# Peptides against a protein of PDB entry 3QIS: the designs that were tried, part 208

Target 1, 334 residues: chain A of PDB entry 3QIS
Amino acid sequence: PSLELSRREFVFENVKFRQLQKEKFQISNNGQVPCHFSFIPKLNDSQYCKPWLRAEPFEGYLEPNETVDISLDVYVSKDSVTILNSGEDKIEDILVLHLDRGKDYFLTISGNYLPSCFGTSLEALCRMKRPIREVPVTKLIDLEEDSFLEKEKSLLQMVPLDEGASERPLQVPKEIWLLVDHLFKYACHQEDLFQTPGMQEELQQIIDCLDTSIPETIPGSNHSVAEALLIFLEALPEPVICYELYQRCLDSAYDPRICRQVISQLPRCHRNVFRYLMAFLRELLKFSEYNSVNANMIATLFTSLLLRPPPNLMARQTPSDRQRAIQFLLGFLL

## One batch from the design tools (peptide; made by RFdiffusion4, then SolubleMPNN)

Design b2_p21_3_s4 (from b2_p21_3, 10 letters changed)
Fold by OpenDDE base, seed 4:
Parts: C-alpha cells; sequence; structure tokens
Structure b2_p21_3_s4 (fold): chain B 334 residues (1-334), chain A 21 residues (1-21)
C-alpha cells in the first residue's frame, strides 16, 4: 500500500489560548490495494500528538484511488496553556501517519504561541506591570521560576520579601482587578450574573484585550466579563487557594476562625486575590434582588475554581469533600 | 505615567475593599 499526501508541513502562526486553528490536507490511496491509515505514537510516547493538537479523522480506510481530507486542529485549553506560556512546551510536533503493512509518513507541525495572562501564575502576574504580550518570553520564564522560588521561600521561611528587589509586586494581578472592577461597576444589577454564559467571540476579545492592553473598559457584555473571570480562575496553574492548603480548608470548613487562619497562610498575592474576590462577591450578594445571585450558587460555582483538589486527589474527591469546600467559601460570603 | 495612575487606582481600590471587608 502507498499514500500520496497533499502536504506534510504545517505552520500554525499566532496560536492563542482558546482559539481553534485548523489546517487541512488530503491523503490519497495511489496504490492498487485498499489501505488502513492511522496516526500512531512515536517511540516512548503514549499519544500520537501533543495535548493541544488533534487529527480528524485520526484513522480510516481508503479504497484504491480514494481521497480523504484530514483536519489538523490546534486548540490550547487550560490543560496546555501554562506549559506554553512558560515556553516549556512549544507549537512543534511530529505526527506519524502509519499505513498498515506500508510506510510511515511524517508530518511536521510548527508555529508560534502567543502568551496569555490566562494560565499564568498569580505570582508572575503580580510582577507584570505591563500586558503579558509586552513581556519577552525569556522574562516570562524568569518570572515563573522566581515566583516558584519565592513561593517556596515564603512557605519555608517567614522571611519578608526582600525589600531590595527594585519593583514592588502588585497587590493583585491587574487582569483580575480589571475584571472585578468592571463587574463591580457595571454588573452588580445584572440579572442572572454568573448564570448566563458569555459569547465566545466576546470572551476571545476580552482575553486578547487583557493580554495586549490595560483597557479603561473591558469589551463585551457583563455575562462575557463574568465568564472571563471564571475562565481566568480555572486556568490558573495554582488555584487561588494553593493546593498545599486544600485539605486544611476542608478540615476547617465549619470553623470560621480556623478558615481565616488558613487563608492568612496563603502567599501574599493568593491571599490578596482571595480577599478581593470575597469582598466583591459579598457586594454582589447585596444586590441579590436585582442580579438573582445567592450565596449558595456563588459558593458552589467558585469552590471548583478557587479550592481545587491537588491532581493526586482529584480522583478521590468525595461528595462530602465538595460540600466541605462549599461550606468553607460560604463562611467568607455570609 | 498612565501606569502609575493605574497602579495607584488599583492600590486605592484594593485598600478600600479591604478596609470595608
Amino acid sequence: as target 1 above (334 residues)
Amino acid sequence: SKLEEEEKRLEKFFNDLLKNS
């Protein structure tokens, strides 16, 4: 069996978080026998492609002289955004199109990724006074490494941040402040806030706006701005409540004094973001007659975002653990 | 600069929210 491929090299320029890109090519059976094709893992890989890439179809059967269109889809989700932002991963892959009893055909995937404030750590974002697209990729790596080292130092040593580093970090990321300030000003009376989904086009505009500028006003509906806040919190590599404190939050869920002590042990940026979000959400709850927002709805929604189980415990999360996590947040909303 | 005004606005808003919380 043999195949002819219309193209073997694919370039995905300016790949962005949550923006689907597609490239298509044709495969043709130029042989005299039917053939089965499949994308196969390389040696020592578990998957035929990186998590941000897919082929559709990834397998199939071709009669002699049959042609099939294959779509290569690039999509950066919350699961790939952090490693692409840090430059640990890149928009580069090699696909192996295997022909049963035939040859392997190699496809080269290349491109560039545009960093996002979505999927960047709170620590790094607090050091970014400019939009992330104005920050050199090399400096993003340094900011993430420094953020990790300072988080570890702050956890191990109650040493105050050395006042000698030239630029004081922001109290909260500018991106989360922009989102929350907008919602506070314009969305407190918004009916069904956090209950109505945003528009995907508006969400992309909001992401691009936050990545490239410091806007006076965020574009889009209040629903899109509200959903952008949820997406931002979901995409954080380390949740607002650090994984190290997850179990302590559950254990303290019914003691408001212990809950406050646990929050006081968060890294400064995480603690500030948590307090800022809770203050905003308490303000929204004062307008419940207008926005239909209640404490149980808010606690349920934000618990999955703010108080995520560590990856090793995700599969073990019980309904009781989820209820404790909700109760923990309720103690800050009431 | 516009950035320094934004930083001061951010600090003020953050401090106002934390004082009222």
Scores: peptide ipSAE 0.029, ipTM 0.697, DockQ to the pose 0.657
Fold by OpenDDE base, seed 1:
Structure b2_p21_3_s4 (fold): chain B 334 residues (1-334), chain A 21 residues (1-21)
Amino acid sequence: as target 1 above (334 residues)
Amino acid sequence: SKLEEEEKRLEKFFNDLLKNS
């Protein structure tokens, strides 16, 4: 069996968070026998491609002289955004198109990623006074490393941040402030807020706006701005409530005093964002007559975003753990 | 600078929210 490929090199320019890109190519059976094709893992890989890449179809049969179109889809989700923002991963891969009883055909994937404030740590964003697209990638790496070290210091030592660092970090990321300030100003009376999905085009405009500028106003509907806040919180590499405090939040869920003590132990940026979000959500709940938002809905929605189980416990979360997590947040909303 | 004005706006808004929280 043999295949002819219309293209073997693919370049994905300006890959962005949540923006699908597609490149297509054709494979043709130029042999005399039917053939089965499949994308296969390389020798040391568990998957045929990186998490941000997909081939469709990834396998199939071709009769003699048959041709099929294959789509290579590049999509950076929350699962790949952090490692691409840091430059730990890149828009580079090699696909192995295997032909049964035939040859392997190598496809080269390349491109460039444009960093996003989505998937960047709260600590790094608090140090980032300019839009992320104005920050050199090398400086993003430094900011992430410094952020990790400060997180560890803040957890291990109640040492006051030395007043001598010339650039004081922001109290909260400018991006989350922009989102919440917009929602506070314009969305408190929005019917079905956090219940109606945003528009995908508007979400992309909001992401691009926050990545490239400090706007006076966020573009899009209140629903799109609300969903952008949810996406932002979901994409955080470390949730607003750090994984280290997850179990203590569950254990304290029915003691409001202990809950407040647990939150006081968060890193400064995380603690500030948590308090800021809770203040906003409490204000939003005062307008429940207009926005149809209730405390149980908000607690349920935001619990999955703010109080995520550590990756090693994600598969083990019981219904009781979920209820404790919801109860923990309810103690800050009521 | 615009940044210093935004930082002050952020600090004020955050402090106002923290006082009311």
Scores: peptide ipSAE 0.031, ipTM 0.711, DockQ to the pose 0.711
Fold by OpenDDE base, seed 5:
Structure b2_p21_3_s4 (fold): chain B 334 residues (1-334), chain A 21 residues (1-21)
Amino acid sequence: as target 1 above (334 residues)
Amino acid sequence: SKLEEEEKRLEKFFNDLLKNS
């Protein structure tokens, strides 16, 4: 079997969080026999591509002189955004197109990623006084490393090292404040807030706006701004309630005093974001006659975002655990 | 700077929310 490929090198310029890019190429069976093709893992890889890349179709049959179009889709989800923001991963891959009883064909994928405040840690964002696109990539790495160390020290209740002449961290990320301040000012009377989805184009504009500027006003509808807040919380590498406290939140869910003690043990930025969000949501609930928002809906929605099970427990989450997690948040909303 | 004004606005708004919580 033999194939001709119309292209073997692909460049994805300016890849962004949640922005789909597509490159297409053709494969043609120039042989005299049917061939089966498939994308296969490289040596020591578990998958044929990185998590942000997909081939469609990834396998198939070609009759003699048949041609098929293959799409290479680049999409940075919440699952890949953090490692791309840190520069731990890059928009580079090699795909192996295998022919049954034939040759391997190598495809080179390259490009550049544009960092996002989405998928960046709360600790790093509290240190970023400028939009993330104004921060040099080298400084982003240092900020993530320093943020990890400060999280660990805060969890251990270690005395803060002498705050040398380093600029004091923000109390909350500017991005969270911008989103919540907008919703507080403009969305308290918005019918079906957090129940109606935003527009994808507006979501991309909001993300780009937060990544590149400190806006006076966030663009888009109240629904798009509300969904952008949910996406931001979902994309956090460490949820607002740190994984280390997950079980303690469930165990305390029916004791509001213990719940408050558990929250007091969060890292400063996480604790601040949690209290800020709860204060906003309690205010939003006062307008329930206008916005159709109730405590059970909000608790159910935000529980999956704020109080995530650790990755090792995700597959084992019981309905009882979910109910306890909801009850934990309800104790801050009522 | 516009940034320092936004930082002060952030701190004020956050402190006002924390005092009322």
Scores: peptide ipSAE 0.037, ipTM 0.746, DockQ to the pose 0.655
Fold by OpenDDE base, seed 3:
Structure b2_p21_3_s4 (fold): chain B 334 residues (1-334), chain A 21 residues (1-21)
Amino acid sequence: as target 1 above (334 residues)
Amino acid sequence: SKLEEEEKRLEKFFNDLLKNS
C-alpha cells in the first residue's frame, strides 16, 4: 500500500486556551490495493498525539484512488493549559500515520502557545502585577518555581519569610478580584446567576481581556463573567483548597470551628481567595429573591471547583465524601 | 504608580471584605 499526502508540516500560530484551531490535509491511496491507515503512538508514547491535539479521522480505509480529508484539531483544555503556560509542554508534536503492511508517514506539528492567567497557580498570579502576556516566559517559569517553594514553606508551617522581600505578592490574584468585583457590582440582582451559561465568544473575550490587560470593566454579560470565574477556578493547577487539606475538610465538615482552623492553614493566597469568594457568595445569597441563588446550589457548584479530590482519590470519591465536601462549604455560606 | 494604587485598592478592598466577614 502507498499514500500521497497533500501536506506533512503544520504550524499552529498563537494557540490560546479554549480556542480551537484546525488545519486540514488530504491523503490519497495512490496504490492498487485497499489500505488501512491509522495514527499510531511513537515509541514510549501511550497516545498517537499530545492531549491538546486530535486527528479526525484518526483511522480509516481507502480504496484505490480514494482520497480523505483529515483535520488536525488543536484545543487547549484545562488538562493541558498549565503545562503549556509553564513551558513544560509546547505546541510541537510528531504524528505517525501508519499503513497496515505499509510505510510510516511522519507529520510535523509546530507552533506557539500564548500563556493564560487561566491554568496559572494562585501563587504565581499573586506575584504577577501585570497581565500575563506582558510577563516574559522566563520570568513565568521563575514565578512558578518560587510559588511552589512558598507553598511548600507555608504548608510546612515554616517561619514566615521575612516581610522584607521588596516585591510583596498581591493578597488575591488581580484576575479573581476583577471577576468578583464585577459580579458584586453588576450581577447581584442577575436572575439565574451561575445557572445560565455564558456565550463562548464572550468567554473568549473575557479570557483575552484578563490575559492582556487590567480592564476597568470586564466585557460580556453577567452570565459570561460568572462562567469565566467558574472556568478560572476549574483550570487552577491547585484548587483554592489545596489537595493536602482535602481529607481534613471532609473530616471537619460538621464542626464549624475545625473547618475555620483548616482554612487558616491554607497558603496565604489560597486562604485569601477562599475567604474572598465566601464573602462574595454570602453577599450574593442576600439577593436570592432577585438572583434565584440558594446556598445548596452554590455549595454544590463551588464544592466541585474549590474542594476537588486529589487526582489519586478522584476514582474513589463516595457519595458520602461529596456530601461532606458540600457540608464543609455550607458552613461558610450560612 | 497606577499599579501601586491598584494594589492598595485591592488590599483595602480585601481588608474591608475580611473585616466585614
Scores: peptide ipSAE 0.037, ipTM 0.740, DockQ to the pose 0.635

Design b2_p21_4_s1 (from b2_p21_4, 9 letters changed)
Fold by OpenDDE base, seed 3:
Structure b2_p21_4_s1 (fold): chain B 334 residues (1-334), chain A 21 residues (1-21)
Amino acid sequence: as target 1 above (334 residues)
Amino acid sequence: MEEELRREEERLEKFFNELTS
């Protein structure tokens, strides 16, 4: 069997979080026999491509002189955004197009990723006084490393030795402040807030706005701004309630005094974001007659975002654990 | 409760004003 490929090199310029890009090419059976093609894993890889890449179709049959279009789809989800922001991963891959009883054909994928405040840690964002796109990539790496070390010291109750670091971190990320301040000012009376989805185009504009500027006003509908807050919280590499405190939150769920004590043990930025969000949500609940928002709906929605099980426990989360997690948040909303 | 939100907003507004000056 033999194939002809219309293209073997693909460049994905300016890849962004949640923005789909597509490149197409043709494969033609220039042989005299039917062939089966498939994308196959490289040596030591479990998948034929990186998590942010997909081929469609990834396999098929071609008769002699048959041609098929293949789409290469690049999409950065919450599962890939953090490793691309840190530069641990890049928009580079090699695809192996295999023929049954034939040759391997190599496709080169390249491009550049544009960093996002979505998928960046709360600690790193508290150190970023400017939009993430204004921060040099080298400085982003340093800020993430420093932020990790500060989180560990805070959890260990180690007195921060050097208060002498010249740049005081923000109390909360500017991106969280901008989203919550907008919702507080403009969305308290919004019917079906957090129940109606935003527009995908508006969500992209909000993400781009937060990545590139410090706006006076966030663009888009109140529903899109509300969904952008949910996406932001979902994309956090470490949830607002750190994984280390997850079990203690469940164990304390019926004791409001212990719940408050557990929250007091969070890293400073996480604790501030949690209190800030709970203050906003309690305020939003005062307008329940207008916005149709209730404590049970809010607790259920935000529990999945703020109080995520550690990755090693996700598969073991019981309905009882979910109910305890909801009860934990309800104690801050009522 | 409003007072905790407001105190955090006032601290952040002051901080942003110090960055834009």
Scores: peptide ipSAE 0.031, ipTM 0.703, DockQ to the pose 0.131
Fold by OpenDDE base, seed 5:
Structure b2_p21_4_s1 (fold): chain B 334 residues (1-334), chain A 21 residues (1-21)
Amino acid sequence: as target 1 above (334 residues)
Amino acid sequence: MEEELRREEERLEKFFNELTS
């Protein structure tokens, strides 16, 4: 069996978080026998492609002289954004199109990723006084490494590093402030806030705006700005409540005094963001007659974002654990 | 640019203090 491929090299320029890009090519059976094709893992890989890439279809049959269109889809989700922001991964891959009893055909995927404040740590963002697209990649890596070390020192209750001549970190990321300040000013009376989805085009504009500028006003509807906040919190590599405190939050869920003590043990940036979000959400709840927002809805929604189970416990989360997590957050909303 | 950043930092600090007080 043999295939002819219309193209073997694909370039995905300016790949962004949550922005789907597609490149298409054709494969044709130029042989005399039916053939089965499949994308196969390279030696030592578990998957045929990186998490941000897919082929559609990834397998199929071709009769003699049959042609099929294959789409190569590049999409950076929350699962790939952090490793692409840090430069640990890149928009580079090789796909192996295997032909049963035939040859392997190699496809080269290349491109560039544009870093996002989405999927960047709270600690790193607190150190970024400029939009992430203005930060040199080398400085971005250094900021992430330093932020990890600062988190660890904060958790260990080590003496605060001398407030010396280094630029003081922000109390909260400017991106969170921009989102929350906008919602506070313009969305408190918005009917069905956090219940109505945003527009995908507006979400992309908001992401691009936060990645490239410090706007006076965020573009898009209140629903899109609200969803952008949810996406931001979901994309955090470490949730606002650090994984190390997850179990203690569940154990304390019915004791508001212990809940506050647990939050006091968060790293500075995480603690500040948590308090800031809770203050905003309590203010939003005062307008429940206008925005249809209630404490149970908000607690249920934000618990999945702020108090995520550690990766090793995700498969074991009981309905009781979920209810405790919701109850923990309710103690800050009521 | 620097003056715009300073104004944004002051806004951030003020708003954070108003919500966390």
Scores: peptide ipSAE 0.034, ipTM 0.713, DockQ to the pose 0.820
Fold by OpenDDE base, seed 4:
Structure b2_p21_4_s1 (fold): chain B 334 residues (1-334), chain A 21 residues (1-21)
Amino acid sequence: as target 1 above (334 residues)
Amino acid sequence: MEEELRREEERLEKFFNELTS
């Protein structure tokens, strides 16, 4: 069997968080026999491509002189955004198109990624006074490393934050402040807030706005701004309630005093963000007549975002664990 | 609670205004 490929080199310029890009090429069976093609893992890889890449179709059959279009789709989700922001991964891959009883065909994927405040740690964002697109990638790495060390010191209750000459970190990320301030000012009376989805185009504009500027006003509808807050919280590499405290939150869920003690043990930025969000959500609940928001809905929605099970426990989360997690947040909303 | 949120917002607004000035 033999294939002809219309293209073998693909460049994805200016790849962004949640922005789908597509490149297409054709494969043709220029042989005399039917053939099966598939994308196969390289040596030592478990998958045929990186998590932000896919081929469609990734396998198929071609009759003699048949041609099929293959789409290469690049999409940076919450699962890839953090490693791309840090420069640990890049928009580069090699795909192996295997032909059964034939040869391999290599495709080269390249491009560039534009960093996002989405998928960046709360610690790094608290150190970032400018939009992330104004920060050199080398400095983003340094900010993440420094932020990890500050998180560990805070969790261990060891060293007082040295009041030393390093620029004082923000109390909360500017991006969280901008989103919550907008919702507080403009969305408290918004009917079906957090129940109506935002527009995908507006979500992309909000993300791009937060990545590139410090706006006076966030673009888009209140629904899009509300969903952008949810996306931001979901994309955090470490949830607002750190994974190390997850089980203690569940164990304390019915004791409001112990719940407050657990929250007091969060890293400073995480604790500030948690308290700020809870204050906002309690304020939003006063307008329940207008916005159709209730404590059970909010607790259920935000529990999955703020109080995520550690990756090693994700598959073991029981309905009882979910109910305890919801009860934990309810103790801050009521 | 409103007053705590408002005080936190006013504190954050002042902090951001001092950083952007």
Scores: peptide ipSAE 0.029, ipTM 0.674, DockQ to the pose 0.098
Fold by OpenDDE base, seed 2:
Structure b2_p21_4_s1 (fold): chain B 334 residues (1-334), chain A 21 residues (1-21)
Amino acid sequence: as target 1 above (334 residues)
Amino acid sequence: MEEELRREEERLEKFFNELTS
């Protein structure tokens, strides 16, 4: 069997969080026998491609002189965004198109990723006074490493904060402030807030706006701004309630005094973001007659975002654990 | 609660303006 490929080199320029890019190529059976093609893993890989890449179709049959179009889809989800933001991974891959009883054909994938405030740690974002696209990639790496070390010191209560002449971090990320301030000013009376999906085009504009600027006003509908806040919280590498405190939140869920003590042990930025979000959500609940928002809906929605099980426990979350997590948040909304 | 939110926003806005000036 033999294949002819219309293209073997693919460049994905300016790859962004949640923005799908597609490159197409054609494969043709120029042999005299039917052939089966498939994308196969390299010798040390479990998958035929990196998590942000997909081929469609990834396998198939071709009759003699048959031709098929293959789409190479690049999409950075919450699962890849953090590793790409840090520069630990890159828009570089090699695909192996295997022909059964035939040859291997190599495809080269290259490109560049544009960093996002989505999928960046709260600690690093509190150190970023400028939009992430204005921060050199080398400095982003240093900010993430330094932020990890500060988080660990803060959790261990190993104070002092060396009051060294390093620029004081923000109390909350500017991106969280911008989203919440907009929703507070313009969305408190919005019917079905957090219940109606935003527009995908508006979500992309909001992400690009937060990555590239400090706007006076966030673009898009109140629904799109509300969904952008949910996406931001979902994309955090460490949730607003740190994984180390997850079990303690569940154990304290019915004791409001212990719940407040657990929150007081969060790193400063995480604690500030939590308190700021709870203050906003309590304010939003005063307008329930206009926005149709209630405490149970909000607690259920935000529990999955703010109080995630650690990665090692994700597959083991019980309905009882989820109910305790909801009860924990309800104690801050009521 | 409104006053607590407003005070936190005013504090954050002030910090933000001091950083962008």
Scores: peptide ipSAE 0.031, ipTM 0.699, DockQ to the pose 0.099

